# Peptides against a protein of PDB entry 3NZW: the designs that were tried, part 300

Target 1, 212 residues: chain A of PDB entry 3NZW
Amino acid sequence: TTTLAFRFQGGIIVAVDSRATAGNWVASQTVKKVIEINPFLLGTMAGGAADCQFWETWLGSQCRLHELREKERISVAAASKILSNLVYQYKGAGLSMGTMICGYTRKEGPTIYYVDSDGTRLKGDIFCVGSGQTFAYGVLDSNYKWDLSVEDALYLGKRSILAAAHRDAYSGGSVNLYHVTEDGWIYHGNHDVGELFWKVKEEEGSFNNVIG
Target 2, 222 residues: chain B of PDB entry 3NZW
Amino acid sequence: QFNPYGDNGGTILGIAGEDFAVLAGDTRNITDYSINSRYEPKVFDCGDNIVMSANGFAADGDALVKRFKNSVKWYHFDHNDKKLSINSAARNIQHLLYGKRFFPYYVHTIIAGLDEDGKGAVYSFDPVGSYEREQCRAGGAAASLIMPFLDNQVNFKNQYEPGTNGKVKKPLKYLSVEEVIKLVRDSFTSATERHIQVGDGLEILIVTKDGVRKEFYELKRD

## One batch from the design tools (peptide; made by RFdiffusion4, then SolubleMPNN)

Design b2_p30_8_s1
Fold by OpenDDE base, seed 5:
Structure b2_p30_8_s1 (fold): chain B 212 residues (1-212), chain C 222 residues (1-222), chain A 30 residues (1-30)
Amino acid sequence: as target 1 above (212 residues)
Amino acid sequence: as target 2 above (222 residues)
Amino acid sequence: KEEEELLKKLKEEIEELERKAREAAGPWEL
């Protein structure tokens, strides 16, 4: 898996691959590694597929309950804390989760929290999570600036996942791309890695390690 | 060393069509190299136009299917005989599987039916309850042999439009029920030839708006 | 002491069951 999220002047970009594996077996190339918790809040998935799906869906229910009780949307800080507290209760039980909770509230603005099954909870501007994270960071960190246009930011997110999919055997399939703004998240499509690779290679003159 | 899990072999296969879905399984039940039964059905009509199979350790599979059937019954009781949707069934099965997260059912689960729009639907589950809606899925002993074939024949992977020098992929299209049944039969025939845990018989459940029908075909018995 | 030992045993048993489940059933990883 490779997931990433970063803050910039235009909000948040979230990009993820879609491969699932069972050892050396490619179990699926079409897994949805982003949960749409509400129109303003996303969760990303890395680690155990069932652990992530189950508990992030549970988180969605908790966020909805908060909205019903408090008559306001849950903060990104509170949502991430709920998940963090939960996984901490299961610490040492063998849960495998590397998640990013990304969203916008009027109070917080664009916000990203990293949460993992070790009990780590971090607020930050840039995270890459999964077996391909180092490959994604290599591209993302080299090109990141706060003042990116929305178009450039979307491309950078997509391009960073592509780099990871190219180098990490456990990442691939497609890139799912999101832009989070004050008006909520916007889905920017599913991009097949094979098609995207050749397109990017042609347009950039990159990936010269592959002859084609 | 205590091993709570057995492996009873077998293979299952689901394919979604436009307005139908198919779930098929062989009828061989085996332990190691010993055939326990040549006719042990593993694909079940669970009601509400939902068919289910949980392949791997048969005791776990049977237990899971039984629990789901009970869940369907209770759903009707609680919701005034409302039909359980396939997506709700998938969610229910996730909870059944994940409820045993630390002592999982040793099974690969597939369900098939129609979605709320009347389109064919196949959902597959890992042993701990992750799930995905897919156009096709193979599970069990010969899944590694069949799944690449399905990728090619159902999802048209590595197929290109003639005369495009491999630049244009073959467009996705739904298969007819006859085409799907043929693919299923060919898949299981091929799997039987290469895998000792697959054979004897093939049972196919076809789900349409008119209900569930069953077809049976003989497989190699050696 | 007894509770800590029981907790340790339970953790070890869970880990062993998870290992067996992963080896046998192949859960999906992301």
Scores: peptide ipSAE 0.391, ipTM 0.779, DockQ to the pose 0.258; fails the geometry check
Fold by OpenDDE base, seed 4:
Structure b2_p30_8_s1 (fold): chain B 212 residues (1-212), chain C 222 residues (1-222), chain A 30 residues (1-30)
Amino acid sequence: as target 1 above (212 residues)
Amino acid sequence: as target 2 above (222 residues)
Amino acid sequence: KEEEELLKKLKEEIEELERKAREAAGPWEL
């Protein structure tokens, strides 16, 4: 898996691959590694598929209960804290989760929290999470600027996942791309890694280690 | 050394059509190299036009299917005989699986049916309870042999329009019931030739708006 | 001390068995 999220002047970009594996077996190429918790809040999945899917779905329910009770959207801080508290209760039980909770509230603005099954909870501007994270960071960090245009930021997110998919055997399938703004998240489509690779190679003259 | 899990072999296969879905399984039940049964059905009609199979350790599979069938009954009781949707069934099965997170059911679970729009639906589960809706899925012993074939024949992976130099993919299209049944039969026939845990018989459950139909075919009995 | 050592060994064995069981089950990883 490779997931990433970063803050920039235009909000948050979230990009993820879609491969699941069981050892050396490619279990799926089409897994949705982003949960749409509400129109303003996303969760990303890395680690155990069932752990992430089960508990992030549960988180979605908790966030909805908060909204119903308080008549206000849950904060990104509070949502991430709910998940963090949960995984902390299971610390040492063998949960495997590397998650990002990404959202926009009027109070917080665009916000990203990293939460993992070790009990780590971090607020930050840039995170790459999963087996391909180092490959994604290599591209993302080299090109990241706060002042990126929305178009450039979307491309950078997509391109960073593509780099990881190219080098990490456990990442691939497609890139799912999101832009989170004050008005909520916008889905920017599913991009097949194979098609995207050839397109990017042609347009950039990159990936010269592969002969067309 | 204590092993809480057995392996009863077998293979299952789900394919969604436009307005139908199929779930197929061989009828061989094996332990190690000993055939326990040549006809032990592992694909079940669970009611509400949902078919289910949980392949791997048969005792776990049977327990899971039984629990799901009970969940369907309770759902009817609690919701004034409302039909359980396939997506709600998938969520329920996730909870059943994940409820044993630290001692999982040793099974690959597939369900098939129709979604709320009457479109064919196949859901696949790992032993711990992650799931996704897919157009096709193979599970069990010969899944690694069958799944690439399904990718090619159902999802048209690595198929291109002639004369495009691989630039234009073959467009996706739904297969007919007859095409799907043929594909299932070919898949299991091929798997039986290469895997000792697959064989004897093939049972196919076909889900349509009119209900569940069963078909049976002989496989190699070696 | 012997009981504590035995408990530790048993715990390690259980954890290893659980790990092997999970690996054998083939859960999906992301």
Scores: peptide ipSAE 0.412, ipTM 0.800, DockQ to the pose 0.263; fails the geometry check
Fold by OpenDDE base, seed 1:
Structure b2_p30_8_s1 (fold): chain B 212 residues (1-212), chain C 222 residues (1-222), chain A 30 residues (1-30)
Amino acid sequence: as target 1 above (212 residues)
Amino acid sequence: as target 2 above (222 residues)
Amino acid sequence: KEEEELLKKLKEEIEELERKAREAAGPWEL
């Protein structure tokens, strides 16, 4: 898996691959590694598929309950804390989760929290999470600027996942791309890695280690 | 080393069509190298136009299917006989599986039916309850043999339009019931030739708006 | 130091056992 999220002047970019594995077996190429918790809040998935799906879905329910009770949207800080508290209760039980909670509230602005099954909870501007994270960071860190245009930021997110999919055997399938703004998240499509690879190679003159 | 799980072999296969879905399974039940039964059905009509199979350790599979069937009954009781949707069924099964997260059901679960729009739906589950809606899925002993074939024949992976020098993918299209049944039969016939845990018989459940029908075909018995 | 080394070894062993258990069950990993 490779997931990433970063803050920039235009909000948040979230990009993820879609491969699931069971050992050396490619279980799926089409897994949705982003949960749409509400129109302003996203969760990303890395680690155990069931752990992520189950608990992030549960988180969605908790966020909805908060909205119903408090008559306001839950903060990204509070949502991420709910998840963090949950995994802390199961610490040592063998949960495997590497998640990012990404969203926009009037109070916080665009916000990203990293939450994992070890009990780590971090607020930050840039995260790459998964087996391909180092490959994604290699591209993302080299090209990241706060002042990126929305178009350039979307491309950078997509391009970083592509780099990871190329080098990490556990990442691939497609890139799912999101842009989060004050008006909510916008889905920017599913991009097949195979098609994207050749397009990018032609346009950039990159991936010269592959002949074709 | 103590292994709490048995492996009863077998293989299951789900394919979604446009307005139908198919779930198929062989009828061989095996332990190690001994055939326990040549006819032990493992694909079940659970009501509400939902068919289900949980392949792997048969005791776990039977227990899971039984629990789901009971969940369907309770759903009807609580919701004035409202039909359980396939997506709600999938969520229910996730909870059943994940409820045993630390001592999983040793099964690969597939359900098939129609979604709320009347479109064919197949959902597959890992042993701990992750799930995905897919056009096709193979599970069990011969899944590694069948799944690549399904990728090619259902999802048209690695197929290209003629004259495009491999640049234009073959467009996705739905298969007819007849095409799907043929594909299922060919898959299981091929699997039976190469895998000792697959054979004897093939039971196919076909879900349409008109209900569930069953078809049976013989496989090799060696 | 010996206790730290033992703790490290135990953690690694637990992690490996958990990995093997997950692989044996065949759960999907992301």
Scores: peptide ipSAE 0.397, ipTM 0.775, DockQ to the pose 0.261; fails the geometry check
Fold by OpenDDE base, seed 3:
Structure b2_p30_8_s1 (fold): chain B 212 residues (1-212), chain C 222 residues (1-222), chain A 30 residues (1-30)
Amino acid sequence: as target 1 above (212 residues)
Amino acid sequence: as target 2 above (222 residues)
Amino acid sequence: KEEEELLKKLKEEIEELERKAREAAGPWEL
């Protein structure tokens, strides 16, 4: 898996691959590694598929309960804290989760929290999470600027996942791309890695280690 | 070392059509190299136009299917005989599987039915309850043999239009029920030839708006 | 130094055992 999220002047970009594996077996090429918790809040999935799906769906229910009780949307800080507290209770039980909680509230603005099954909870501007994270960071860090246009930011997110999909055997399938703004998240489509690779190679003159 | 799990072999296959879904399984039950039964059905009509199979360790599979059937009954009781949707069924099965997260059911679970729009639906589960809706899925012993074939024949992977020099992919289209049944039969026939844990009989459950139909075909008994 | 090497080896062994356990169960990993 490779997931990434970063803050920039235009909000948040979230990009993820879609491969699931069971050992050396490619279990799926079409897994949705982003949960749409609400129109303003996303969760990303890395690690155990069941652990992530189960607990992030549970988190969605907790967020909805908060909205019903408090008559306001939950903060990204509070949502991430709920998940962090939950996984902390299971510390040592063998949960495998590397998650990012990404969203917008009027109070916080665009916000990203990293939460993992070790009990780590971090607020930050840039995270790459998964087996391909180092490959994604290589592209992302080299090209990241706060002042990126929305178009350039979307491309950078997509391109970083593509780099990881190319080098990490456990990443691939397609890129799912999101842009989070004050008006909520916008889905920017599913991009097949095979088609995307050839397009990028042609347009950039990159990936010269592969002969077409 | 104590191994609480057995492997009873077998293979299951789900394919979603436009307005139907198919879930098929062989009827062989085996332990190691010994055939326990040549006719042990592993695909079940669970009511509400939902068919289910949990392939792997048969004791776990049977337990899971029984629990799900009970869940369907309770759902009807609690919701005034409301039909359980396939997506709600998938969520319920996730909870059943994840409830044993630290001592999992050793099974690959597939359900098939129609979604709320009347379109064919197949859901596949890992042993601990992750799930995905797919157009097709093979599970069990011969899944590694069948799944690539399904990728090619259902999803048209690596198929290109003639004369395009591999530049134009074959367009996706739904298969007819006859095409799907043929594909299922061919898949299991081929799997039986190459895998000792697959054979004897093939049961196919076809879900349409009119209900569940069952077909049976003989497989090789070697 | 010897204890650190032993700890490193044990950690690697645990990771390998966990990997094998996951592979045996067949859960999907992301």
Scores: peptide ipSAE 0.401, ipTM 0.788, DockQ to the pose 0.266; fails the geometry check

Design b2_p30_8_s3
Fold by OpenDDE base, seed 5:
Structure b2_p30_8_s3 (fold): chain B 212 residues (1-212), chain C 222 residues (1-222), chain A 30 residues (1-30)
Amino acid sequence: as target 1 above (212 residues)
Amino acid sequence: as target 2 above (222 residues)
Amino acid sequence: SEEEELREKLEEEIKKLLEAAREAAAPWEL
């Protein structure tokens, strides 16, 4: 898996691959590693598929309960804290989760929290999470700046996942791309890694280690 | 490496069509190299136009299917005989599987039915309850043999339009029920020839708006 | 106590069995 999220002048970019594995077996190439918790809040998935899917779905229910009780959308800080508290209760039980909670509230603005099954909770501007994270960071960090246009930021997110999919055997399938703004998240499509690879290679003159 | 589970072999296969879905399984049940039964059905009509199979350790599969069938009954009781949707069924099965997260059911679960728009739906589950809606899925002993074939024949992977010099992929298209049944039969026939845990009989459940139809075909009995 | 040691050994053995069961089940990884 490779997931990433970063803040920039235009909000948040979230990009993820879609491969699931069971050992050396490619279990799926089409897994949705982003959960749409509400129109303003996303969760990303890395680690155990069931652990992430189950608990992030549960988190969505908790966020909805908060909205019903408090008559206000839950903050990104509070949502991430709920998940962090939950996984901390299961510490040592063998949960495997590396998640980012990304969202926009009027109070917080665009916000990203990293949460993992070790009980770590971090607020930050840039995260790459998963087995391919180092490959994604290599591209992302080299090209990141706060003043990116929305178009350039979307491309950078997509391109960083592509780099990871190329080098990490556990990442691939497609890139799912999101832009989060004050008006909520916008889905920017599913991009097949095979098609995207050849397109990027042709347009950039990159990936010169591959003949074709 | 210690394996606490038995493996009863067999193979299952789900394919979603436009307005139908198919879930098929062989009827062989084995332990190690011994055939326990040549006719032990493993694909079940669970009501509400939902068919289910849980392939792997048969005792776990049977237990899971039984629990799901009970869940359907309770759903009707609690919701004034409301039909359980396929997506709600998938969520329910996730909870059943994840409830045993630390001692999983040793099964690959597939369900098939129609979604709320009347389109064919196949959902597959890992042993601990992650699930995905897919156009096709193979599970069990011969899944590694069949799944690449399904990728090619259902999802048209690595197929290109003639005359495009391999630049244009073959467009996705729904298969007819006849085409799907043929693919299922060919898949199981081929699997039977290459895997000792697959054979004897093939049971196919076809879900349409009109209900569940069952078909049976003989497989090799060696 | 001998009982506490036996309990700890049993808990450790159960944990190993459960871990082995999970690995054998081959759950999906992301």
Scores: peptide ipSAE 0.445, ipTM 0.851, DockQ to the pose 0.251; fails the geometry check
Fold by OpenDDE base, seed 3:
Structure b2_p30_8_s3 (fold): chain B 212 residues (1-212), chain C 222 residues (1-222), chain A 30 residues (1-30)
Amino acid sequence: as target 1 above (212 residues)
Amino acid sequence: as target 2 above (222 residues)
Amino acid sequence: SEEEELREKLEEEIKKLLEAAREAAAPWEL
């Protein structure tokens, strides 16, 4: 898996691959590694598929209950804290989760929290999470600027996942791309890695390690 | 070494069509190299046009299917006989599987039916309850043999339009029920030839708006 | 106590068995 999220002047970019594995077996190439918790809040998935799906869906229910009780959307800080507290209760039980809670509230603005099954909770501007994270960071950190245009930021997110999919055997399938703004998240499509690779190679003159 | 799980072999296969879905399984039950039964059905009509199979350790599979059938009954009781949707069924099965997260059911679970729009639906589960809706899935002993075949024949992977020098992919299209049944039969026939844990009989459950139909075919009895 | 050591060993063995069972079950990883 490779997931990433970063803040920039235009909000948040979230990009993820879609491969699931069971050992050396490619279980799926079409897994949704982003949960749409509400129109303004996303969760990303890395680690155990069931752990992530189960608890992030549970988180979605808790966020909805908060909205019903408090008559306002839950903050990104509070949502991430709920998840962090939960996984901390299961510390040592063998949960495997590396998640990013990404969203917008009027109070916080664009916000990203990293939460993992060790109980780590970090607020930050840039995270790459999963087995391909180092490959994604290599591209992302080299090209990241706060002042990126929305178009350039979307491309950078997509391109960083592509780099990871190319080098990490546990990443691949497609890139799912999101832009989070003050008006909510916008889905920017599913991009097949095979088609995207050839397009990017031709347009950039990159991936020169592949002849074709 | 103590192993709390057995492996009863077998293989299951789900394919979603446009307005139908198919879930098939062989009827062989095996332990190690010994055939326990040549006719032990593992694909079940659970009501509400939902068919289910949980393949792997048969005791776990049977327990899971029984729990799901009970969940369907409770759902009807709590919701004035409202039909359980396939997506709600998938969520329920996730809870059943994940409820044993620390002592999992040793099964690959597939359900098939129609979604709320009347489209064919197949959901596949890992042993701990992660799930995905797909057009096709193979599970069990011969899944590694069948799944690449399904990728090629259902999803047209690595197929290109003639005369395009491999530049234009074959377009996706729905398969007819007859085409799907043929693919299922060919898949299991081929799997039986290459895998000792697959054989004897093939039971196919076809879900349409009119209900669940069953078909049976003999397989090699080696 | 010897009983506590045996319990700890048993718990560790059960944990290993469950981990092995999980690996054998091949859960999906992301």
Scores: peptide ipSAE 0.441, ipTM 0.848, DockQ to the pose 0.262; fails the geometry check
Fold by OpenDDE base, seed 4:
Structure b2_p30_8_s3 (fold): chain B 212 residues (1-212), chain C 222 residues (1-222), chain A 30 residues (1-30)
Amino acid sequence: as target 1 above (212 residues)
Amino acid sequence: as target 2 above (222 residues)
Amino acid sequence: SEEEELREKLEEEIKKLLEAAREAAAPWEL
């Protein structure tokens, strides 16, 4: 898996691959590693598929309950804290989760929290999470700046996942791309890694280790 | 490495069509190299136009299917005989599987039916309850042999329009029920030739708006 | 106590067995 999220002047970019594995077996190429918790809040998935899917779905229910009770949207800080508190209760039980809770509230602005099954909870501007994270960071960090245009930021997110998919055997399938703004998240499509690779190679003159 | 599970072999396969879905399984039940039964059905009609199979350790599979069937009964009781949707069934099965997260059911689970729009639906589960809706899925012993074939024949992977130098993919289209049944039969026939845990018989459950029908075909009995 | 030590050892052994069971099941990883 490779997931990433970063803040920039235009909000948040979230990009993820879609591969699931069971050992050396590619179990799926089409897994949705982003949960749409509400129109303003996303969760990303890395680690155990069931752990992430089960508990992030549960988180979605908790966020909805908050909205119903408090008559306002949950904060990104509070949503991430709910998940963090949960996984902390299971600390040492063997949960495997590396998640980012990404959202936009008027109070907080664009906000990203990293939460993992070790009990770590971090607020930050840039995170790459999963087996391909170092490959994604290699591209993302080299090209990141706060003042990216929305177009450039979307491309950078997509391109960083592509780099990871190229080098990490556990990442691939497609890139799912999101842009989070004050008005909510916008889905920017599913991009097949195979098609995207050849397109990017041609347009950039990159990936010169591959002949074609 | 300690393995607390038995393995009863077999293979299952789900394919979703436009307005139908199929779930198929061989009828061989095996332990190690001994055939326990040549006709032990492992694909079940669970009611509400949902068919289910949980392949791997048969005792776990049977337990899971039984629990799901009971869940369907209780759902009807609690919701004034409301039909359980396939997506709600998938969520229910996730909870059943994840409830044993630390000592999983040793099964690969597939369900098939129609979604709320009447379109074919196949959901597959890992042993701990992650699930995905797919057009096709193979599970069990010969899944690694069958799945690449399904990728090619159902999802048209690595198929391109002639003369495009591989730049234009073959467009996706739904297969007819006859085409799907043929693919299922070919898949199991080929798997039987290469895997000792697959054989004897093939049972196919076909789900349409008119209900569930069953077809049976003989496989190699080696 | 010896009984407490035995319980702790048993709990650790059970934990290892459960972990092995999970690994044997080959769940999907992301």
Scores: peptide ipSAE 0.445, ipTM 0.852, DockQ to the pose 0.249; fails the geometry check
Fold by OpenDDE base, seed 1:
Structure b2_p30_8_s3 (fold): chain B 212 residues (1-212), chain C 222 residues (1-222), chain A 30 residues (1-30)
Amino acid sequence: as target 1 above (212 residues)
Amino acid sequence: as target 2 above (222 residues)
Amino acid sequence: SEEEELREKLEEEIKKLLEAAREAAAPWEL
């Protein structure tokens, strides 16, 4: 898996691959590694598919309960804390989760929290999470600027996942791309890695290690 | 390496059409190299136009299917005989599987039915309850042999439009029920030739708006 | 105590069994 999220002047970009594996077996190429918790809040998935899918869906239910009780949307800080507290209760039980909780509230603005099954909870501006994270960071860090246009930021997110999918055997399939703003998240499509690779190679003259 | 599970072999296959879905399984039950039964059905009608199979360790599969059938009954009781939707069924099965997250059911689970729009639906589950809606899925002993074939024949992977020099993919289209049944039969026939844990018989459950139909075909018995 | 030692041993054995069971099941990883 390779997931990333970063803050910039235009909000948050979230980009993820879609491969699931069972050992050396490619279990799926079409997995949704982003959960849409509410119109303003996203969760990303890395690690155990069932652990992430089950508990992030549960998190969605907790966020909805908060909205019903408090008559306001849950903060990104509170949502990430709920998940962090949950995984802490299972510490040592063998949960495998590397998640990013990304969203917008009027109080916080655009916010990203990293939460993992080891009990780590971090607020930050840039995270890459998964087996391909180092490959994604290589592209993302080299091109990241706060003042990126929305178009350039979307491309950078997509391009970083592509780099990881090319080098990480556990990443691939397609890139799912999101832009989070004050008005909520916007889905920016599913981009097949194979088609995207050839397009990018042609346009950039990159990936010269591949002949063709 | 230590393996706490028995494996009864077999293979299952689900394919979603436009207005139908198919779930098929062989009827061989085996332990090691000994055939326990040549006719042990592993695909079940669970009511509400939902068919289910959980392939792997048969005792776990049977237990899971039984629990799901009970869940359907309870759902009707709690919701004034409301039909359980396929997506709600998938969520329910996830909870059943994940409830044993630390000692999983040793099964690959597939369900098939129609979604709320009357479109064919197939959901596949890992042993601990991650699930995905797909157009096709193979599970069990010969899944590694069949799944690449399904990728090619259902999802048209690596197929291109003639004369495009490989630049234009073959367009996705739904298969007819006849095409799907043929594909299922060919898949299981081929798998039987190459895998000792697959054979004897093939049971196919076809879900349409009119209900569940069953078909049976003989497979090689060696 | 002997009881505590037996309990710890049992807990470790259960943990190993559960880990082996999970690995054998080959769950999907992302």
Scores: peptide ipSAE 0.445, ipTM 0.852, DockQ to the pose 0.250; fails the geometry check

